# Ledger of designs, part 138: peptides against a protein of PDB entry 6MBK

Target 1, 240 residues: chain A of PDB entry 6MBK
Amino acid sequence: GFEMVNFKEEGFGLRATRDIKAEELFLWVPRKLLMTVESAKNSVLGPLYSQDRILQAMGNIALAFHLLCERASPNSFWQPYIQTLPSEYDTPLYFEEDEVRYLQSTQAIHDVFSQYKNTARQYAYFYKVIQTHPHANKLPLKDSFTYEDYRWAVSSVMTRQNQIPTEDGSRVTLALIPLWDMCNHTNGLITTGYNLEDDRCECVALQDFRAGEQIYIFYGTRSNAEFVIHSGFFFDNNSH

## One batch from the design tools (peptide; made by RFdiffusion4, then SolubleMPNN)

Design b2_p15_8_s4 (from b2_p15_8, 9 letters changed)
Fold by OpenDDE base, seed 5:
Structure b2_p15_8_s4 (fold): chain B 240 residues (1-240), chain A 15 residues (1-15)
Amino acid sequence: as target 1 above (240 residues)
Amino acid sequence: MRKFGMLIEKAFLDV
């Protein structure tokens, strides 16, 4: 029904290989294919996770480290996904000096500086943890953990993290959703949810797409400033 | 590709 294509302006996206009707379930991703906090806990990161309070408290950081560990693992199941991720991002952590100077006239500058300081502090903390903690010895990033690596991972998670239900539906957790997150953004309504019965993310078409057209989804209204974990998976809660 | 940058406002644990 679709294929991955590198579009000139948007980068990688999905293109329809047949006509897709509005509201048609054209894409689903089972939980087992997601990068989640749970998959991080079940990975080589698990022993360290079990002993580090920050990893336990901050699921997005756990995902960032999970992403770094899998990137550093040649045999990772997620290598094909990771290779599709941008090497750089248009996030504040990648702003050039001129861009930062431009923002100095805005209230956003304080938030940008806060993000820089927070990210740097996290890096410094985890650099020490990786160097000294016994459970870090088996991490594939043990001898290669730079600020650039961390910046990339944090930015990857920041731009792509989603809330999904836990397996029992009792809580929410964080996930990166391969293949689905390749869809580029358009204005519209949220058309992605999580089906607990089938234990999968499900995406229905926002509109009719013809064969050969790029498939777009609506990411939701995100203010650049809001640390809103996009609840894109709960149809009922995504009205905001 | 998803591109929306979000500001990370995180409570940090004292380390």
Scores: peptide ipSAE 0.021, ipTM 0.637, DockQ to the pose 0.054
Fold by OpenDDE base, seed 1:
Structure b2_p15_8_s4 (fold): chain B 240 residues (1-240), chain A 15 residues (1-15)
Amino acid sequence: as target 1 above (240 residues)
Amino acid sequence: MRKFGMLIEKAFLDV
């Protein structure tokens, strides 16, 4: 019912190939296709993860390294997804000097500097880990781990990470959701949840889309985007 | 693709 298209000005997005009705389940992504903290643990990163306290404590960093490892792996299952990711982001880590100067008069400057500081420290730490840790020797990024790589991965995760339930539904974990995250954003209501019974992310259409129209979704305030565990989607408040 | 970043403070803690 949809296809990936490179839209002018918006980059990659999804286009309807048929009419899609509001509230129609048009997109689902099984857990096995997600990039998760668990898939990171089960990857070439797993041995290092098991011995590094920061990777264990910070699922977002684990995802960033997972993303870098998979990007550096020509045969990675996620190569088609990774190739759709932006090469640059509108995150503070990509701000030019003039943009930072503009923000100096704002409260945001503290957050920008914090992000720079934290990311730089993380990079320095992990650069050393990758160079010295025995379990890092098999990582495909062993000889190609730059700050630019890390900045990109961090920004990718920062902009695309989602909270999903664990397999048993007892906790939450972090995930990148291929295909789904290709939808561009519009104002509306969250129409994405996680179906534990079928073990998949599910997205219902925010509105009617005609064949040939771009499909938009509402990301909500992604900073706290927890996917609601649903056995079904019932959106009573179509009023928005 | 325009995606809103998560809150900077929550995204990547200090190491």
Scores: peptide ipSAE 0.032, ipTM 0.684, DockQ to the pose 0.096; fails the geometry check
Fold by OpenDDE base, seed 2:
Structure b2_p15_8_s4 (fold): chain B 240 residues (1-240), chain A 15 residues (1-15)
Amino acid sequence: as target 1 above (240 residues)
Amino acid sequence: MRKFGMLIEKAFLDV
């Protein structure tokens, strides 16, 4: 129904290989394919996670380290996904000095400085943890953990993390959703939910797409994307 | 691939 394509201006996206109708379930991603806090706990990071209070308290940081560990693992299941991620981001952590100066007259400067400060502090903390903690010795990033690595992982998670239900649906957890997050964004309504019965993310088409057209979806608030559980889809005939 | 705005809410604010 679709294929990954590198669009010149938009980078990677999904292109329809056939006609897709509005509200058609064209994309689903089983839980086992997601990078989640739970998969982080079950990975090589698990022993360290079980001993570090910050990893336990901050699921987004757990995802960032999970992403770094998997990136550093040649045989990682998620290598194909990780290779599709940007190497850099248009986010505050990547701003040049001149870009920051332009923001000095705006309220945004406070958020930028906060991100810089907090990310730097987190890096310093975890650098020490990785160097000294016994459970860090087997991490593939043990000898290659730079600030550049950390800011990349943090930025990747900040821009791509989603809230999904736990397996029993009783709580929410954080996830990166491979394949689905390849869709580029457009204005519209949320057409993605989580099917607990089949234990998968489900995405229905926002509109009709013809074969050869790029498939767009609406993410809502991307920094804190929350899935509608089970059957809470909303559809709009969005113009592209 | 997605480009995101300058303002990212709830972005790793704690240590």
Scores: peptide ipSAE 0.025, ipTM 0.647, DockQ to the pose 0.091
Fold by OpenDDE base, seed 3:
Structure b2_p15_8_s4 (fold): chain B 240 residues (1-240), chain A 15 residues (1-15)
Amino acid sequence: as target 1 above (240 residues)
Amino acid sequence: MRKFGMLIEKAFLDV
């Protein structure tokens, strides 16, 4: 129903290979394909996670380290996904001195400096953990953990993390959603949710798309892509 | 399009 294409102005996106109707379930991603806090716990990072209070308290940092560990693992299941991620981001952590100077006249400068400071502190903390903690010896990043690595991972997670339910539906966790996060943004309504019965992310078409058209989704307010765990998509035609 | 980092209001907690 779709293919990944590099669009000149928008970068990578999804293109329809056939006509897709509005509200059609055209894309789904099973939990087993997601990078989640749970998959991080079940990875080589698991022993360290179980002993570090910050990794346990901050699922986004756990995802960042999971992403770094999998990137450093040539046989990682997620290599095809990781290779599609940008090598650099247009986020504050990548701003040059001139860009920061320009922002000094704005209220945004405080948030930028806070982000820099927090990220630097986190890096310094985890650098020490990786160098000294016994369970860090098994991590593929043990001898290759730079600030640039951490900055990239944090920015990747910051730009792509989503809230999804836990397997039992009792809590919310964080996830990176391969394939789905390749869709570019347009204005509209959220058309992505999580189906607990089938244990998968589901995306329905925002509108009719013709074969050859780019498929857009609405990410919501650029706050947390909270999957509407709440209201089951009242699709009028939810024959599912 | 700049995928603006969804500033998940859950700011990386100040470590």
Scores: peptide ipSAE 0.024, ipTM 0.662, DockQ to the pose 0.072; fails the geometry check

## One batch from the design tools (peptide; made by RFdiffusion4, then SolubleMPNN)

Design b2_p16_3_s1 (from b2_p16_3, 5 letters changed)
Fold by OpenDDE base, seed 1:
Structure b2_p16_3_s1 (fold): chain B 240 residues (1-240), chain A 16 residues (1-16)
Amino acid sequence: as target 1 above (240 residues)
Amino acid sequence: SASRFPISLDFTPITF
């Protein structure tokens, strides 16, 4: 009922190929198609993950490295997804000097600088890890790991990470949700959840969409906390 | 998909 389209102004998005009614389940993504902390652990990154405390402690960084490893892997299952990701983001890490100067008069400047410092420190740390750690030798990043690569991956995760349940539903983990996250944003209500019985993300239509219309979703309200997991999911009340 | 909302994430590692 939908197709991937590159919209001139909005980049990639989803377009309805038929009429979709409000609350219709039009899109679902099984766990096996997600990029998760678990899939990172099960990838070429797994051995390094098992020995690096930062990767273990910070699932978002694990996802960032997972993205980088898969991007650098021509045969990666996620290549089609990764190629749809923006090359640049509207995140603080991409702010130009004039934008930063503008923010100097705002309360946000401290968060921006903190993000710069943290990201730079992380890059420096992982650059050393990639160069020296035995389990990094097989990573496709071994010979090419730039700050720009890391900035992109971190920004990709920051803008696209989602909280989903673990397979047993006992905990939460982080995931990138291919295809679903291609939906561009509109104001509304969260219409995406995780169905544990079927082990899949499920998205119902926010409104009626006619054939040929772009399908939008509501990303939810996002905060600027130290560790923000933006969730397009609801878990408690699956009544839509 | 275009860039989603800018968010501030603290990626503070235990520094080397």
Scores: peptide ipSAE 0.028, ipTM 0.691, DockQ to the pose 0.068; fails the geometry check
Fold by OpenDDE base, seed 4:
Structure b2_p16_3_s1 (fold): chain B 240 residues (1-240), chain A 16 residues (1-16)
Amino acid sequence: as target 1 above (240 residues)
Amino acid sequence: SASRFPISLDFTPITF
């Protein structure tokens, strides 16, 4: 019902190959295809994760390192997904000096500086961890962990992380959702939920799409994008 | 895909 297409201005997106009706379940992504905190724990990162309190406490950082480890692994299952990710982002961590100067007149500058400070501190911390921790020796990024790498991974997670239920539905965890997150954004309702019975993310069409049209979804606010447990959707009329 | 949805990442050293 859809195909991945590289659009000239928007980058990768999904295009309908047939007519899709509003509310039609057109896309589902099984948990096994997701990059999650759990998959990070089960990866080469697992031993380090088990001993680093920050990785344990901050699932978003765990995802960032998982992303970096998999990117550095030629045989990673997620290579096709990772290759579709932007090499650079329009996030504050990529702002040029002139953009930052422009923002100095706004309240947003405090958030920008906070991101710079936090990301720099995280990088410095984990650089030391990667250099000194015994369990870091097996990481494919051991000898190649730059700020640019970390900035990229952090920005990837910042823009693409989602809250999903754990396998047992008892807790919320973080996930990157391949294929689904390639849909470009439009305002509307969150039309994605997590089906625990089938253990998959499910996306229904926000509107009718004709064959050949780009499929858009509402990202919502990623920090607040919690998928409904079992089969369900969150309807948010907030404009973004 | 869009990259205009930044989420601030906190950093607090955890002491045990």
Scores: peptide ipSAE 0.024, ipTM 0.664, DockQ to the pose 0.053; fails the geometry check
Fold by OpenDDE base, seed 2:
Structure b2_p16_3_s1 (fold): chain B 240 residues (1-240), chain A 16 residues (1-16)
Amino acid sequence: as target 1 above (240 residues)
Amino acid sequence: SASRFPISLDFTPITF
């Protein structure tokens, strides 16, 4: 019912190939397709994850390294998804000198400097880890880990991470949601939840979309979208 | 928790 399209002004997005009705389940993404902290633990990063306390404590950094490892792996299942991600971002980590100078007159400058400083420190830490830790020897990024790589991964996770339930629904974990996160943002209500019974993310249409129209969704606060378990969604037409 | 480490990353978006 949809196709990926590169829109000139908005970049990649989803376009309806047929009429989609409001509240229609038009998109779902099974857990097995998600990039999660769990998939990071089960990847080539797993041995290092098990030995590094920062990776264990900070799921967002685990996702960033998972993303980098998969990007550096030509046979990665997520290559098609990774290729849809921006190569650069408009986040503070990419601000040019002139942009930073302009922001010096604003209150935002402190956050910009904080993010830059923290990211640089993390890079320095993990550069050393990757170069010296035995479990890092098999990482595909072993010989090619730059600050540019790290700021890209951090920015990707910062802008696209979502909270989803664990398989048993007992806890919350972090995930990147391929295909779904290609929908561009509009104002409205959250129409995406997690169905634990089918173990998938589910997105229902915010409004009616006609064939040929771009499909928009509301992320809420996009940088840390919190998903509701399926039972938390009230669908007028959802006859379960 | 990230607060236990001297190197934490605040992913809070900057609102201008």
Scores: peptide ipSAE 0.026, ipTM 0.600, DockQ to the pose 0.047
Fold by OpenDDE base, seed 5:
Parts: sequence; C-alpha cells; structure tokens
Structure b2_p16_3_s1 (fold): chain B 240 residues (1-240), chain A 16 residues (1-16)
Amino acid sequence: as target 1 above (240 residues)
Amino acid sequence: SASRFPISLDFTPITF
C-alpha cells in the first residue's frame, strides 16, 4: 500500500505503507479514472470539440481545455486530482525576466520564445472561440478564461501528458493519469505500462521500498511518456 | 509531484 503525502521539498508524493518489492505491481489506474481526449469529448467540451478543428487535431490542447473545464466544475470527479496539481510550474511559460535573460545566451531562447508565441496565439484563438461559438456558452469557463488559466492548463498537460492506447488498442491517445503522476521521479527504468486486458495503467516498483519510504518512479521523457501497447511494459534507461 | 522538467514543448503554431 501507499499513501499521499506532502513532502517538504517535492510537494505531493506517494509514501509506502508497507514493504514493496522490486517489480511488484503496487499501483494501477483504470481507464475510467484517466483524463483523456476521449473523456474530453464525452464532457461538456464535447460539442465544441466536435466543431473545432484545432481541438480535434491537437489532443494536448483538448486535454488542456478538459482540465480547465473540470477545474471550473465544483462537482467534477477529478477535483481531488486537480487540487493536487501545482498552481505554478517551472516551465518556460513561467520563466521570470531574469531567467529569460540568462537563456538569451543560449540556443534555448528560440524555443522559449516560440512556445510563448504559440501559447499566446492559441489563447487568442480560443478566447475568440469561447466568446463567439454557440457550443462554448455552456462551458464553465465561459466568463473566466484568462491567459493565466490557459498557461496553467498548458503547463499542466505539458508536464503530465502520457501516450496510452485507445480502448481497442488500435491507436494512441493522450491521457493524464491521476494518482500515478503523483509519484516523484528518480533515474531508472520505465516501470509503467498499459494493460489492455484489464484496461488500466499499471506501475511496478522500480526497486525495493520499505514502509515509510517515498515511492519514486522513472518518468522517462515526461513530456510524452509512451506506454507499450502489447507487452504492457518497456524499460528505457534514458535519464532526463 | 511538482514540475521538475523545464521541458520546452513545441506546440504547433496555430494559423487561422
């Protein structure tokens, strides 16, 4: 077992309540608990999604709006999850002027500026959509859609989105994985996969953990963590 | 879990 704990330096994480052995399946999250492009389509966002080509083409943006809609919905199933998310991020969209100035001496500055411009353009586009599109009238964010909201949602998705199989395993879709993404990261091997038979995300322990220890996982490339569709698990030793 | 990765993701530019 495990419990949610707010650690001093790392924010929320998971702590073992018993000894967990390496390779033990200690955590699983059924599809129904995930925030996916499909759950976005099935939400209050669905009508707008069905008519906006950008939402349809950009699953990450669909997740961002899904996250915003659910955050603005007091009775959302995902409220407990959303409340665990950081209010601010250490992503480029949150860089202070001094950090940007420091990066001006590096080639990374072009990527940062590109991200700023793209995010601003997306916000401007969707602000107009939300103000004018008939299917946006029922969105809980209709009268409260700020750049700060969008920046937060984009950053949340950027840092937490995962690639998972569709229900039939024929395609890959995007998902936020509640509870699982509370695990803080360490270097190691990918120990998370998707079990299509049980239709759940599964995580096995990277190492032995004793009762009272924080449970760490290896994120891999967190920005687009991929799950193995057929084997359930893959092991990558790429430290990021 | 805090955002530990200053990952710059390239969101596709939107043209309309």
Scores: peptide ipSAE 0.024, ipTM 0.659, DockQ to the pose 0.055

Design b2_p16_3_s2 (from b2_p16_3, 7 letters changed)
Fold by OpenDDE base, seed 4:
Structure b2_p16_3_s2 (fold): chain B 240 residues (1-240), chain A 16 residues (1-16)
Amino acid sequence: as target 1 above (240 residues)
Amino acid sequence: MKSLFPISLDFTPITF
């Protein structure tokens, strides 16, 4: 087993409560526990989703709004998960003026400005949508939708979204994976897959962990924010 | 200390 622990420098992580062996399936998260584009569509956001082209076209934004709606809902099933999320992120949207000034000497400044511009533009768009669209009236965030809320949700999704298969396995969709995404990162191999038969995300141990040790996983080469969960994939550590 | 290498994901709006 494992337990959630707040590590001083790393924030929340998972700690082994017993010895866990390499390649042991120690963690699984059923689809029903995931925050997905589908769960967004099935939530209070669903009516708006069905009428907004951006929400439909951009699953990451749909997840961001889903996250905001659930955060604003005291009785949300995902409240325990949402409370584990950082209040601020190490992303360009949270950069201070001095950090931006430093980046002005780098090629990265263009990406920073692009991200900031895009996020601000999206916020302005959705602020108008939330204020004017009939289906937004039921959203718990209707009267409390700030740029800070939006940048937080965007950053949350940006740092934590994963590609998982749809229920039928025919396509990929986006998901936040509670509990699993609490594992802090280490170098190694991807040990997380999606088991379609059992309809769950599965994580096997990257290495042996002793009771009391923090459990780390490899997020892969996260292209800046996405982890691809392969169907039924477990990495056999060929180093044996 | 924030990462000096921005993490960027495509949040480019498709339409407005």
Scores: peptide ipSAE 0.035, ipTM 0.612, DockQ to the pose 0.056; fails the geometry check
Fold by OpenDDE base, seed 1:
Structure b2_p16_3_s2 (fold): chain B 240 residues (1-240), chain A 16 residues (1-16)
Amino acid sequence: as target 1 above (240 residues)
Amino acid sequence: MKSLFPISLDFTPITF
């Protein structure tokens, strides 16, 4: 019912190949296709993960390293997904000097500097880990781990991570959701959830889409990108 | 796709 398309102004997105009705379940992504903290633990990163307290404590960083390892792996299952990710992001980590100077007059400057500082510290830490830790020797990024790589991975995760339930539904974990996250954003209601019975992310159409139209979804606030467990889709009538 | 509201990656202090 849809195809991936590179739109001139918006980059990659999904286009309807047929008419899709509002509230129609048009897209689902099984857990096995997601990049998760669990898939990171089960990858070439797993041995290092088991020995590094930061990777264990910060699932978002684990995802960032998972993304980097898979990007550096020619045979990665996620190569088609990774190649669709932006090379740059509208995150503070990519702000130019003039943009940062502009923000100096705003309250946001402290958050910007915090992100820069934290990311730089993380990079410095993990650079040392990659150079010295025995379990890092098998990582495909062993010989090439730049700040640019890390900045990109952090920004990719920052902009695309989602909370999904664990397999048993007892906790939440972090995931990148291939194909689904190709949808560009529009204002509306959250129409994505996680179906534990079928163990998949599900997306229903926000509105009617005609064949040939770009399919948009509402991400909500990514900070609150919690998938509704067992309650279907969350329709918040609150103005976000 | 671009996120409107990225989730910041915090950092717990560590020694280098």
Scores: peptide ipSAE 0.030, ipTM 0.660, DockQ to the pose 0.058
Fold by OpenDDE base, seed 3:
Structure b2_p16_3_s2 (fold): chain B 240 residues (1-240), chain A 16 residues (1-16)
Amino acid sequence: as target 1 above (240 residues)
Amino acid sequence: MKSLFPISLDFTPITF
């Protein structure tokens, strides 16, 4: 029903290969294909996660380290996904000196400096952990963990993380959603939710798309996409 | 466009 295409101005996106109707379930991603805090715990990172209070308390940092470990693993299941991620981001952590100087006249400068400070502190902490903790010896990043690596992983997670339910639906967890996060954004209603019965992310079409048209979705802010159906996804028709 | 401040679940450390 769709294909990944590099659009000149928008970068990578999805294009319809057939006519798709409004409210049609055109895209779904099973839990087993997601990068989650749970998949991080079940990976080579699991032993360290179980011993580090910050990884346990901050699921976004756990995802960042999961992403770094999988990127450094040639046989990772997620290599095809990771290779589609940007190498750099238009986030505050990548701002040049002139961009930061421009922001000095705005209240945003405090948030930028806070982000720099927090990221630098986290890097320094985890650099020491990776160098000294016994469970870090099995990590593929053991001998190569730079600030640039951490900055990239943090920015990847910051721009792409989503809230999804746990398998039992009792809590929320964090996930990166391959293929789905390749859609480009438009204004509209949230048309993505999580189907607990089928244990998958589901996306229905916001509008009719003809064959050859780019498929757009409304993310809200990607990092706060609550895939909890009640966050405005009223399409009860998750009957598939 | 993506908000430059995606309301990332704050990467503010809880405790060091």
Scores: peptide ipSAE 0.041, ipTM 0.676, DockQ to the pose 0.087
Fold by OpenDDE base, seed 2:
Structure b2_p16_3_s2 (fold): chain B 240 residues (1-240), chain A 16 residues (1-16)
Amino acid sequence: as target 1 above (240 residues)
Amino acid sequence: MKSLFPISLDFTPITF
């Protein structure tokens, strides 16, 4: 139904290998393939998670550390997914001086500075935790945890985290959704949901796609500022 | 390559 392609300007995306009709279920990802807060708790990070209040309170940070631990694990189930992730991002944490200077004239500057400060504080906190906490000795990043690592993981999670139901449907949790998150954005309606009966994330086609066309999805209504802050790009035709 | 729900990574210190 589709293939991964590196598109010029847009980077990696999905291309249809056959005609796909609007509303057709063309992509699904079972829970077992997702990187979730639950999979983080069940990983080598689990013992530390059980003892650290910030990891427990902030599922996004738990996902960031889960991503780092799995990246550092050669035999990780998610290695093929992690290898598809960008090595760098256009998010604020990667902005050069000129980009920050440009944003000084915008309302986004305060949020950018907040991200810088918060990320630095989180890094400093967890650097100490990793150095001193007994359960951190099991982490593959124990002897190598840099700001660059953390910046990358935070940016990866910031751009790719999603809310999904827990297995019992009683609560929401956070997830990275492999394969699905490769779809690039267009204007439209949200066509992704979670099927609890089949325990999978499901994506139906926003429109008809012909064989050879790039498959786009709609991530939700966002401002250009929100896209920059959270996703690192502008969408000129963004509908409000 | 983007999330449906961008979530802030805001850090609020936890008082113990």
Scores: peptide ipSAE 0.040, ipTM 0.718, DockQ to the pose 0.095; fails the geometry check

